# Peptides against a protein of PDB entry 5T59, part 28

Target 1, 112 residues: chain A of PDB entry 5T59
Amino acid sequence: TTPTMQSTSLLTEHLGYPPISLVDDIINAVNEIMYKCTNAMEKYLMQRNIIGKKDFSDEIKIGTAKLESLLENSVDKNFDKLELYVLRNILSIPSDLLEENRFRLLHHEKLV
Target 2, 90 residues: chain B of PDB entry 5T59
Amino acid sequence: EHIRFQRLVQVCNKALEESIRKLQSWEKIHECFPNYGQTREGIENLTVCQQQVIKLWSNLSRVEFDAIFHERSIEEKLNQLDDLINKARS

## One batch from the design tools (peptide; made by RFdiffusion4, then SolubleMPNN)

Design b1_p11_5_s4 (from b1_p11_5, 4 letters changed)
Fold by OpenDDE base, seed 4:
Structure b1_p11_5_s4 (fold): chain B 112 residues (1-112), chain C 90 residues (1-90), chain A 11 residues (1-11)
Amino acid sequence: as target 1 above (112 residues)
Amino acid sequence: as target 2 above (90 residues)
Amino acid sequence: SEEIEKIFEEI
C-alpha cells in the first residue's frame, strides 16, 4: 500500500521527523560511501599506473569511471527499492488502524 | 512482537549486498581494465583493489548506518510503533 | 596490502 498524508503525519509525530528523512539519511550515506570507494580505487591504481614501460593512466581513469557508473546504477536501483519498502512496510500504519479511535490511541500515547 | 527494526536492518543489508554484487565479480572488474588486466602486476593490483573496496564498503556502511539509526533512535521508535499497533489490535 | 588500506582509511 501507498503511504497517506495521515499516516505520514502520525509517524512524523511519533518519530519526531518525517519518515522520508530516515531514508534520505541512508541514501545520502551510501552515496558518500560509494564515491569514497571508487575514489580510493582510482588513487591506488593511479599510483601503480606504470607497468613495465607502459603507462596505463588513461585506461585506469576510464575503467574506474565505468566501475563508478556501474555502482551508481546498482545503488540507485537497490536503494529505490529500499525506500519503497521502508515507507510502505516498516514506517507505516496498517490500514485497519487508520481510524479516529486508533489514531486517538497513537496520539494519546505520544502525549502522555 | 518487535519486527519492524529487524526488517529495517535486513532490507539495509540486502540493498548493500546487492549494490556491491557487481564489484564482487572479477569478470566485471577485468572488463573495465582490458589491457591493464593482461599484465601480471595489473591483475595483482586489481585483485587487491577489489578486495579492499569490498571491505571498505562493508565497514563504512556498518558504521554510518549504525550512526544514523542511533541518531534517529529508530530501534526504540519502531519497537514503540509495534507495541502501539499491537495494543490497538487487542 | 597495507598501502591500499591506508588510502581507503584516509577517505
Scores: peptide ipSAE 0.128, ipTM 0.930, DockQ to the pose 0.715
Fold by OpenDDE base, seed 3:
Structure b1_p11_5_s4 (fold): chain B 112 residues (1-112), chain C 90 residues (1-90), chain A 11 residues (1-11)
Amino acid sequence: as target 1 above (112 residues)
Amino acid sequence: as target 2 above (90 residues)
Amino acid sequence: SEEIEKIFEEI
């Protein structure tokens, strides 16, 4: 179920910010973390790029890029699911309370 | 009673765990470095790298997500939401 | 070894 405009307005009033803002913060954070992790991995291995008489720099760059892509795809998939779950099931108002009378009660309770 | 914040934490943890799962596979790590991983020293480096990246992922996510939750006061707000909903139903 | 974390801290 997609959140309604009414629920969004009520939640925005309650939270002090739109529900989507929380999700945006989370997604932005994990993306930043993801690239920090892959960057650190590449740097670590590049400091150890020579074994014996062979330079593995090219292989390391390609390999870390592959891992980055793998992680990126997984992050996208799982946090898209997270977004839907949060907005639909956590930052949501039950439909029975969106009826006219109960809607007013929720609004009234917040203001009192 | 208060369930929404708990669910938020759970779904965040789930998403983080599932996202890093493939990186926890030694086979997947090794296949990205087919020649490097055929050397003893290369295997050692990859092993340490894998362990440290997973640790970094866990630590950074914990710190950053906790900061977000704090800045947004989300636990308090979700608890209040639960209370409001329960009261409206009573 | 926590070297990879140290690398991160340098960024």
Scores: peptide ipSAE 0.140, ipTM 0.930, DockQ to the pose 0.742
Fold by OpenDDE base, seed 2:
Structure b1_p11_5_s4 (fold): chain B 112 residues (1-112), chain C 90 residues (1-90), chain A 11 residues (1-11)
Amino acid sequence: as target 1 above (112 residues)
Amino acid sequence: as target 2 above (90 residues)
Amino acid sequence: SEEIEKIFEEI
């Protein structure tokens, strides 16, 4: 089920930030890490681009680019799943607590 | 009683693990460097590269994700959320 | 070992 506007508002109030902000931080971080990893890989191999008398620079560049693409696809897939899971199952308020009486309780707890 | 934060950690770990899975395949790595990987020295370089990039992935993700969780106070907030829910159901 | 990490640190 998709989070409601009400749950989002309540969670935003509780967290001090919108739930999506946490997910954004996570996704931004992994993307940064991803490119750092691929960059490091390329640099490592490019420092070792000559074997014998043959220069493998072009192959290394192409190969690392392919690996980057593979990693990008995997990251996108898996962290899309993560986003859905987090927003639906972790940063969520059970429907029974979205009732008016329960809603009051949550507000009361915050204000006290 | 407190379940949300542990689930967050679990799903993060799972996503990270699955994301790097293909790079853990030597076959996948070698396929990207068909000629380079036919040399002894190339194989050695690729082997080291593969191992170290996976290590880098793990280390960076641990540090960065922990920082995020800390900055967002997410463990505390999720525990509080669990408590609120449990209290409301009592 | 961990040369990739060292390279990363140099970036």
Scores: peptide ipSAE 0.157, ipTM 0.931, DockQ to the pose 0.668
Fold by OpenDDE base, seed 5:
Structure b1_p11_5_s4 (fold): chain B 112 residues (1-112), chain C 90 residues (1-90), chain A 11 residues (1-11)
Amino acid sequence: as target 1 above (112 residues)
Amino acid sequence: as target 2 above (90 residues)
Amino acid sequence: SEEIEKIFEEI
């Protein structure tokens, strides 16, 4: 099920930030890490681009680009699943608590 | 009693694990460097590179995700959420 | 853990 506006509001009040912000932080972080990894790989190999008398620089650049694309696709796929799971199952409020009387509990705890 | 934060950690680990899976394949690495990987030195370099990248992936993700969780106080907030839900159902 | 794995397979 998709999070409702009501649940989002309640969770935002509870968290101090919208639930999606946490997911955004996670996704942004993994993207940064991903590019750091691929950059490190390219640099490492480019420092070792000559074997014997042959220069493999072009092959290294193409190869690392392919690996980057592969990793990008995998990250996108898996963290899309993560986003869905987190928002639906972790940062969620059960439907029975989305009634007026149950809203009071969350609101009351904040005010006390 | 408290389950949400544990699940958050688990799903993060799962996503990270599945994301790096293809880079753990030597065959896929080698396919990207067909001529370079035919040399002894090339194989050695690729082997070290693969291992180091996987380690870097693991270490950076651990540090960065922990920082996010701390900055967002997510463990505390999720525990509180669990408590509120349990209280409401009691 | 099992629930997470199931969801990842279903999505």
Scores: peptide ipSAE 0.131, ipTM 0.935, DockQ to the pose 0.021

Design b1_p11_6_s1 (from b1_p11_6, 5 letters changed)
Fold by OpenDDE base, seed 1:
Formats: sequence, C-alpha cells, structure tokens
Structure b1_p11_6_s1 (fold): chain B 112 residues (1-112), chain C 90 residues (1-90), chain A 11 residues (1-11)
Amino acid sequence: as target 1 above (112 residues)
Amino acid sequence: as target 2 above (90 residues)
Amino acid sequence: MDDEIEAFINS
C-alpha cells in the first residue's frame, strides 16, 4: 500500500522531517560509499598494474568499471526495495489511526 | 513492543549485504581481470583487493548509517511511533 | 573515512 498524503503529513509532524528524507539520506550515503569503494579498488590495482614486464593498466581500468557497473545495478535494485519497504511498513501509520478521532492521539502526545 | 527500528536496521543490513554479494564472488572478480588473474601476483593482489573492499564497504556503511540514524533520531522516533500505535489499540 | 581508504590502497 502506497503511503497517503495524510500519513505523510502526520509522520512529518512526528519525525520533524518528511519520511522520504530518511530514505534519501540512506540512498545518498550508500551511493557515496559505493563509489569510494570502487575508486579505492581501482587505485589499489593501478598501483600494482605491472606484473613482470607486462602492464595491465588497461585491463584493470576496464575490469574495475565492470565491477562498478555490477555494484551500481545491485545497489539500485536492493535500495529501491528498501525504499518501498521502509515507507510502506516502517514509516507508516495503520489505517485505524488515520481516522479523524485518532489524529488527536498523535497531536495530543506531542503537546504533552 | 518496539519493532520498527529493529526492522529498519534489519532491512538496511539486508540491502547492504545483497548489494555487495556479487563482489564476494571470486568468480565474478576474476572474470573482470582474466589475464591479470592468470598471474600468481595478480591473483594475490585481487585476493587482497576483494577482501579489503568488502571490509571497507562494511565499515563505511556502519559508520555512515549510524550517523544518519543518530542525526534523524530515528530510534527514538520509531519507538515513539510504536508506543502510539500500541496505545491506540489498547 | 579517508584514512581507512588510504590504508586499503596502500595495504
């Protein structure tokens, strides 16, 4: 079930920020980590690019690019799933609390 | 009683684990460096590289995600949400 | 973070 505007508003009030902001932080972080990892891997291997008399620089560049692509695809897939799960099942308000009389509970607790 | 934050941590860990799974495959790593990996020294370098990048992935993600959770006070907020829901159903 | 990355690269 897709979150409603009503639930988003209530959660924003409760959290102090929109639920999507947390997901954005997580996704931005993993993307940064991903590129740091692949960059480090490339640099590590490029410092070790010569074996015997052969220079493997071109192969290393191509190979690390392939690994980066694999990681990108996997990150995209898995964190898209994460986004859906978090917004639907964690940062969600049950329908019984979305009734007019139940809104007061969230507001009441905030005021006390 | 409090379940949402635990679930958040679990799904984050799962997403991180599933994302790095292909890099945990030696076969996948070796396939990207077919000639480099035919040398003894190349294999040694790739082995260390694979181990270190997986470790780096784990360490960086732990630090960054913990920082996000702290900055967003998400454990407290999710616990409060659980409490509100439980109270409403009582 | 940068220290850990450098440690990896130079390992």
Scores: peptide ipSAE 0.625, ipTM 0.948, DockQ to the pose 0.882
Fold by OpenDDE base, seed 2:
Structure b1_p11_6_s1 (fold): chain B 112 residues (1-112), chain C 90 residues (1-90), chain A 11 residues (1-11)
Amino acid sequence: as target 1 above (112 residues)
Amino acid sequence: as target 2 above (90 residues)
Amino acid sequence: MDDEIEAFINS
């Protein structure tokens, strides 16, 4: 289920930050790691670009770009799923506890 | 009783594992370097490259994600959330 | 982090 405004507010108060901020950190981190990995691949191969008398620099650049795209697409897909799952099922408050009495209990527990 | 943080770790690991899946395919790697991979040295270089990038992916993600979880105190916060929910239901 | 990357590149 999609998080409600009430749920977001309660979780923000509890966490000290909006739930989306955690997801943003995760996604930013994996993106950084992804490009570091692909850049490392390119640099590794570019240092080994000549085999015999043949220079494979162009093929390496194209090939690593293809791998980057492949990884990028996979990261996007899987971490989009992660974002949805985290926000809906982990950083969430069950709907039955968003009733007035339960809401007050959670709020009171936070303040006291 | 405490389930949310475990789930967070699980889904993060799964996302990381699924994301690197394509690079774990030698066929996919080789297809990107059709001529380079026809040479003995090229194959050797690609083999090392594949192994090292997967290792790098794993190591960097472990360090960075653990840092995020620590900085956000997410284990503690999720455990507290579990406790609050359980208390509300009792 | 940079050390690991450099180690990879020079492996």
Scores: peptide ipSAE 0.626, ipTM 0.948, DockQ to the pose 0.876
Fold by OpenDDE base, seed 3:
Structure b1_p11_6_s1 (fold): chain B 112 residues (1-112), chain C 90 residues (1-90), chain A 11 residues (1-11)
Amino acid sequence: as target 1 above (112 residues)
Amino acid sequence: as target 2 above (90 residues)
Amino acid sequence: MDDEIEAFINS
């Protein structure tokens, strides 16, 4: 189920930060890694751009850009799924614990 | 008993693996460099490039994600969450 | 991080 305001508040109290902050860290990290990888590919190939008498610099630039786009699309798709899964199934509180009596238990455990 | 952190690791690995899958295809790599890949040296360079970028992807993601998990104390927090849930249901 | 990247580029 979709996270509720109550669930978010309880998890924020438990974690010390909002659940979305973890997801943001993960997504920011993978995006940084993605561009580091594609940049490295381009630099690697550009250092090897001349084969015989032919200069393949333009083809390399276009080709690496295509690979970057391909990777971007895949990252976006898969980490959107990850975000939904994490927030709904991992950083979540079961409905039975959101009932009034169980809600008190979570607060009580923090005080003990 | 503790399942949430394991699931977090699994879903992260799955997302990373699925994301890099396209670059693991030699056909897709070669398609992006149609003339460069028609040369012997070009093929050799592309082969090394493909292998190295996949390795780099794996290494960087492992280091960065582990750092995030540590900084957020997420294993401990998720284990505690599992314990709270199990206690409430007992 | 930078070391691994440079190692790749120069491999």
Scores: peptide ipSAE 0.625, ipTM 0.948, DockQ to the pose 0.874
Fold by OpenDDE base, seed 5:
Structure b1_p11_6_s1 (fold): chain B 112 residues (1-112), chain C 90 residues (1-90), chain A 11 residues (1-11)
Amino acid sequence: as target 1 above (112 residues)
Amino acid sequence: as target 2 above (90 residues)
Amino acid sequence: MDDEIEAFINS
């Protein structure tokens, strides 16, 4: 089930930030790491681009670009799943607690 | 008792592991460098490159995700959430 | 982070 506005508000109050902000941090981090990894691969191979009398620079550039695309697709797929799971199953409030009497309990615990 | 933070760590690790899975395939790496990989020295370089990038991926993700979790105080907040839910159901 | 990257490139 999709998180409700009510659940988001309660969790934002509890966390001090919207639940989606945590997911955004995670996704931004993995994207940064991804490009650092692919850039490092290219740099490593480009420093080793000449074997014997042959220059493989063009092949290396094309090959690393293909690997980057492969990694991008995998990251997108897996972290889309992660986002859904986190927001629905981890950063969530059970439906039985999304009632007036239960909301008061959560607010009461915060205030005392 | 406390389950949400453990699940967060698990799902993060799974996503990271599955994301790097294709780069762990030597066949896929070699296919991207068909002529370079036909040389002895090229194979050696690709082998080291593959190993190093996987290690770099693992190390950077560990450091960055731990930093995020700390900055967001997410373990404490999720434990508190578990406690609140359990208390409400008791 | 940068140190690890440089270590990889120069490995």
Scores: peptide ipSAE 0.596, ipTM 0.948, DockQ to the pose 0.877

Design b1_p11_6_s2 (from b1_p11_6, 3 letters changed)
Fold by OpenDDE base, seed 1:
Structure b1_p11_6_s2 (fold): chain B 112 residues (1-112), chain C 90 residues (1-90), chain A 11 residues (1-11)
Amino acid sequence: as target 1 above (112 residues)
Amino acid sequence: as target 2 above (90 residues)
Amino acid sequence: MEEEIKKFIES
C-alpha cells in the first residue's frame, strides 16, 4: 500500500519532519560509509602495491573500482527495498485511524 | 506492544548485511586481484583488507545510524505511534 | 570515523 497524502501529513505532524526525511538520512549515511570503505580499501592496498619487483598499482585501482561497483549496486538495491518497507509498513497509519473519529484522536493526543 | 522501532532496526541491519555480502566472499575479492592474489604477500594483504573493511562497515554504520535515530527521536516517536494505534483499536 | 579509517589503512 502506497502512503497517502493524509498519512504523510499526520506523520509529519507527529514526527516533526516528513517521513521521507528519515529515509533520506539513512540512505545518505550508508552512501557516505560505502565510499569511505572503498576509499580505505584502495588506500590500504595502494600503500602495499609493490610486491617483490612488481608494481600492482594498476591492478589495485581496477580491482577496487570493481568492488566499489559491486557494493554500489547492492546498496542501491537493498536500501531501495528498505525505503519502500519503512514508508509503507513502519511509518504508516492504518486505514481505521484515517477515519474522522480516529483522526481526531491523533490530534487530541498531541495537544494534550 | 511496541513493534515499529524493532522492525526499523531489523530492516536496517538486514539491508546492511545484504549490502556487504559480496565483500564477505573471499572468492569475489580474489577475482578482482588475479595477479596480486597469486603472491603470498598479496593474499595476506587482501585477507587483512577484507577483514578490516567489513569491520569498518559495521562500526561506521552502527555509529551513524544510532546518531540518526537519536537525532530524529525515532524510537520515541514510533513507540508513541504504536500506542496511538493500540489505543484507537481498543 | 577518521581515526578508524586511519587505523585501517595503517594496519
Scores: peptide ipSAE 0.609, ipTM 0.948, DockQ to the pose 0.883
Fold by OpenDDE base, seed 4:
Formats: structure tokens, sequence, C-alpha cells
Structure b1_p11_6_s2 (fold): chain B 112 residues (1-112), chain C 90 residues (1-90), chain A 11 residues (1-11)
């Protein structure tokens, strides 16, 4: 099911932060890790750029950039799926409980 | 009983695993370095590089995601959410 | 984190 304002409000109260904040943390982290990995890969190869008498620096730079793009696309795709799943299926309240009485229970338990 | 945190961990691991899948392909790695990979030494370097970056990916993600989960107290909060939902249905 | 990266680069 799709998240609602009511669900978001209840979960924000429960978590102490909006559900999207957790997802943002995760996505920001993986993006940071991604670029650290690709940067490390480039540096590793650039320290090994000369084979025999040939300098492969240009090829290494281009190749690493291609791998970075490949990884970016994959990260974007998979973590977009993650975001949707987390917000809809994990950080969610079943629709049948978004009734007045059951809604009150969740609110009451938090405040007691 | 408690299912949400387990699902969170699973979906995170799956996303990480699927994201790094392309770098696990030797063919894709080699295609990016067509001339470098034609040399013995280049192949050796690419092999080590591929292995190391995958390990780095795994290690960094484990540490960072665990830190996020801890800082957000998400296991406790999701367990509580499970309990509240179950209680509401009883 | 930085140490792990450095170890990789220098491996």
Amino acid sequence: as target 1 above (112 residues)
Amino acid sequence: as target 2 above (90 residues)
Amino acid sequence: MEEEIKKFIES
C-alpha cells in the first residue's frame, strides 16, 4: 500500500523522525561508499599505470569512469526499489489499523 | 512475531548485493580496459582490483549501515511497531 | 574507513 500522511505522522511520532529520514541516511551512505570505492579503484590502477614501456593512464581514467557510471546506475535502480519497499512494507501501518480506535492505541502507547 | 527489522536487513543486503553485481563480472571489468587487460600484468592488477573493491564495498556498507541502524534505534522501533500492530489486532 | 581504503590502494 501507499504511505499516507496519517501513517507518516504516526510513524514519525513513534520513530522520533520521519520514515524518509532513515531511507535518506541509507541512500546517502551507499552513495558515499560507491564513490569511495570507485575512487580507490582508480587510485589503485593509477599507481600501476605503466606496463612495460606503455603508460595506460588515459585508459585507466576512462575505464574507471565507465565502471563508476555502471555502478551509479545499478545503485540508483536498486535503492529506488529499496526506498519504495521500506516505506510501503516496513515503515508502514496496515490500512485496517488506520481506524479511529486502533489509531488511538498506537498514539496512546507512545504517550504513556 | 518480530519481522520488520529482519525485512529491513534483508532488503538492504539485497540492494547492496544487486548493486555490486556488475563489478563482479570479469567481462565487464575487462571491457573497460581493453588494452590494459591485454597484458599479463594488467590482468593481474585488474583481478586484484576487482577483488579488493568488492571487499571494500562489503566492509564499508556493513559498518555504515550498522551505524545508521544503531543511531536510528531502528531494530527497537520496528520491534515495538510489530508489537503494537499485533496488539491492535488481538 | 580511510585505513581500509588505504590498504586497498597499497595492496
Scores: peptide ipSAE 0.611, ipTM 0.948, DockQ to the pose 0.876
Fold by OpenDDE base, seed 2:
Structure b1_p11_6_s2 (fold): chain B 112 residues (1-112), chain C 90 residues (1-90), chain A 11 residues (1-11)
Amino acid sequence: as target 1 above (112 residues)
Amino acid sequence: as target 2 above (90 residues)
Amino acid sequence: MEEEIKKFIES
């Protein structure tokens, strides 16, 4: 189920930050890593761009760009799934506990 | 009893693993370098490149994700959340 | 991080 405003507020209070912030950190990190990896591949191959008398620089640039695209698509897909799962199933409060009496308990524990 | 943090780690690992899956395919790598990969030296370079980038991916993600988890105190917070939920149900 | 990248490129 989709997180409610109530659950978001409660979790924000508990975590000290909105749940989405953790996901944002994760996604930002993997994106940074992704581009570092693809850039490293390109640089590695570009330093080895000449074989015999042939310069493969253009092919390397195109090829690494293709790999980057493949990786981008995969990262987007898988971390979109991750985001949904984390927000719905990990950083979540069960619906049966989203009642006034239960809210009091959680709030009380936070304040004490 | 504490289940949320382990789930977080699991789904992160899964996402990372699935994301790098295509780069683990030699066929996919070779397809991107059709002429370069027809040379002996090119094949050697691509082989090393593939191995190294996968290693780099793993190492960087481990370091960065652990840093995030630490900075956000997420293990502690999720354990506390588990405890609060269990307490509320008791 | 940067050191790992450099080592990769130089490998």
Scores: peptide ipSAE 0.604, ipTM 0.948, DockQ to the pose 0.877
Fold by OpenDDE base, seed 5:
Structure b1_p11_6_s2 (fold): chain B 112 residues (1-112), chain C 90 residues (1-90), chain A 11 residues (1-11)
Amino acid sequence: as target 1 above (112 residues)
Amino acid sequence: as target 2 above (90 residues)
Amino acid sequence: MEEEIKKFIES
């Protein structure tokens, strides 16, 4: 189920931050890592761009760009799934706890 | 008893593993460097490059994700959430 | 992080 405003508010109070913020951190991190990896690949190969008397610099640049695109697509796909799963199944409050009495319990625990 | 944080770690690992799968394919790597990969030295360089980038991916993700989890106190918060849910249902 | 990247590039 899709998170409700009520559950988001309760979780924000509990976590000290909105649930989406955690997901954002994760996604931002993996994106940073992704580009660091592809950049490292390019630099590694560019330092080894000449074999014999042939310069493969152009091929290396094109090839690493293709690999970056492949990785980007995969990261986007898999972490979109992750976002959905985390927000729906991990950072979620069961519907029965959103009832008035259960809501009070969650609120009360913070105040005590 | 506590299940949410475990699930978070699992799905993160799964996403990371699935994401790097394309780079784990030698065929895909080689296809990107058709002429470079026709040389002995090129093959050697590509082999090392592939291995190292996969290791780098794993190491960086481990460090960064652990840092995020710590900064967000997510294990504690998710455990507390589990406890609250269990308490409410008891 | 930067050291690991450097090690990779120089490997």
Scores: peptide ipSAE 0.610, ipTM 0.948, DockQ to the pose 0.868

Design b1_p11_6_s3 (from b1_p11_6, 5 letters changed)
Fold by OpenDDE base, seed 4:
Structure b1_p11_6_s3 (fold): chain B 112 residues (1-112), chain C 90 residues (1-90), chain A 11 residues (1-11)
Amino acid sequence: as target 1 above (112 residues)
Amino acid sequence: as target 2 above (90 residues)
Amino acid sequence: MDKEIEDFINS
């Protein structure tokens, strides 16, 4: 079930912030973590770029870039699913309560 | 009774686990370094690198996500939401 | 955080 404007407003009041803000924080965090990981990988391997008489610097750069792309794609896919799930199933007001105006309880509790 | 926060934690963990899954594949790692990985030292370096990055991923995500949850007071808010919904249905 | 992890980050 797709969240409604009404649900979003009520949840924003309850949370003190829009539901999407939490998701944004999570996604921003994982993106930062992702690039920290790939950067660390590249640096680690570049410090070990010479094996015997061969310099593998170019291969390491290309390879790490490929892994980064792989990770990016996976992160995008899985956290898109996460966003959908969180907004629909966690940060949501059941439709039956919205339809029956039972969500007024949220307002009541907020004001009391 | 309180289910939403637990679900949030679960879905976050699942997304993190699935995201790092391909990096856990030695085959995928090796494919990115076809010549480097043909050397003994290269294999050793890649092995250590793979292990370290997975640990880094796990630890950073734990720390950062916990910080987000704390800053957003999300456990408390979700518990309250559960309670409100349950009360409304009573 | 583990020192080993930090070392890896800073390597």
Scores: peptide ipSAE 0.116, ipTM 0.929, DockQ to the pose 0.399
Fold by OpenDDE base, seed 1:
Structure b1_p11_6_s3 (fold): chain B 112 residues (1-112), chain C 90 residues (1-90), chain A 11 residues (1-11)
Amino acid sequence: as target 1 above (112 residues)
Amino acid sequence: as target 2 above (90 residues)
Amino acid sequence: MDKEIEDFINS
């Protein structure tokens, strides 16, 4: 199930930021890490591109690009799942707390 | 009683582990460098590269995610959320 | 991060 507007507003008030902002931070971070990893890999191998009398630069560039693509696809898949799980199961408000009587409880606890 | 933050950590770890899984396969790595990997030096270089990338992935993820969790005070906020829910259901 | 990782990044 998708989060409701009421749930989002309550969580935003509680967190001090929209729930999606946390997910955005996580996804942005992993993307940055991903490209740092692939860049490091390419640079490492390109410094070792010549073996004997043969230059493997072209193969290295193609190969690292393939690995980057592979990693990108996996990151996209797994962190899309993460986003759904976090927003639906972790950053969620149970239905009983969305009722009027429980709504005031959340506000009361914040103000006390 | 506090379960949400633990779940957050778990799902993050799972996503990270699954994302790097294919790079942990030597076969996948070698397939991308079919001729380079037929040389002794190439195999050695690829082996080191694979190991270092995996370590880099793990270390950077730990540092960056911990920073995010701290900046967002998410452990505290999720614990408070758990407490509110438990109180409402008591 | 250990020196080995840093060296790899900077390679």
Scores: peptide ipSAE 0.122, ipTM 0.929, DockQ to the pose 0.435; fails the geometry check
Fold by OpenDDE base, seed 3:
Structure b1_p11_6_s3 (fold): chain B 112 residues (1-112), chain C 90 residues (1-90), chain A 11 residues (1-11)
Amino acid sequence: as target 1 above (112 residues)
Amino acid sequence: as target 2 above (90 residues)
Amino acid sequence: MDKEIEDFINS
């Protein structure tokens, strides 16, 4: 199930930032890393594009693009799952605790 | 007692591992370069490239994710969350 | 990052 507004508010107060902000940081980071990897691969191979008398530049460009697409698809799939898992199972408050007692505990901890 | 941060690390590692899985396949790499990979020198270049990309993926993700976790103080916050939940149930 | 990886990314 989707996190409630109440859970989000409580967690935001606890964390000092909305739970989604952590997930956004993670996803932004992996996307940046992904393109750094594919760019490095293309550059490495393009510096080695000629073997014998044959120029493989076009094949290298197409091939690295294919690998980039494979990686993009996998990243999207796996980190979409990660987002759901983190927000629902890690950065979450059990429903049975979303009552008066939970609010009191958070307030008490801040005062101590 | 403290379980949430461990789970966060685990799910991050799993997502990273599964994302790079296909690049770890030599067959997948080779099929993207069918003619280049028919040469001895091409095979050597692809082998090195594959190895280096996987290392780069691993190292960059470790450094960047650790930085995020530190900046967000997430281990401490998740441990505190576990403690709060446990107190509420006791 | 070690030198080898840096060289690769900067190649």
Scores: peptide ipSAE 0.114, ipTM 0.928, DockQ to the pose 0.405
Fold by OpenDDE base, seed 5:
Structure b1_p11_6_s3 (fold): chain B 112 residues (1-112), chain C 90 residues (1-90), chain A 11 residues (1-11)
Amino acid sequence: as target 1 above (112 residues)
Amino acid sequence: as target 2 above (90 residues)
Amino acid sequence: MDKEIEDFINS
């Protein structure tokens, strides 16, 4: 289920940052890594573009672009799933703790 | 007792593994370079490239994700959350 | 990261 505003507030207080910030960090990181990988691959092959007096530069550029797109699609799909899972199942507060009694307990623990 | 951080690590690893799966397919790599991959040298270059990019993916993700987890103190925070929940239910 | 991977990045 979708996180509630109350859950988000309590977790933000506990974490020191909104739960979504962690997910954003993870997604930003993997995107950066992805483009570093594809860039390295293109550069590596472009330095080896001549085979037997034939220039394969155009094929390499097109091929690496296709691989980049393939990786992008996979990253998007899998990390969208990750985002949902983390926010719903990891960075979540059980409903019973969102009741008044449990809410006071959370505040009490912070003050001690 | 402490389960949330373990789950976080697991889901991150799963997402990373599934994301790189297509690049682990030699057939898919070769299909992107149909003429280049018909040469001996081309095959050799593609083989090295595939291996290195997979290693790069693995190493960069490990380093960067560990850095994020440390900077966000997420293991400690999730353990505390687990403890709080368990205490409340005891 | 090891030298081999760094070389690949910088290629």
Scores: peptide ipSAE 0.118, ipTM 0.928, DockQ to the pose 0.425

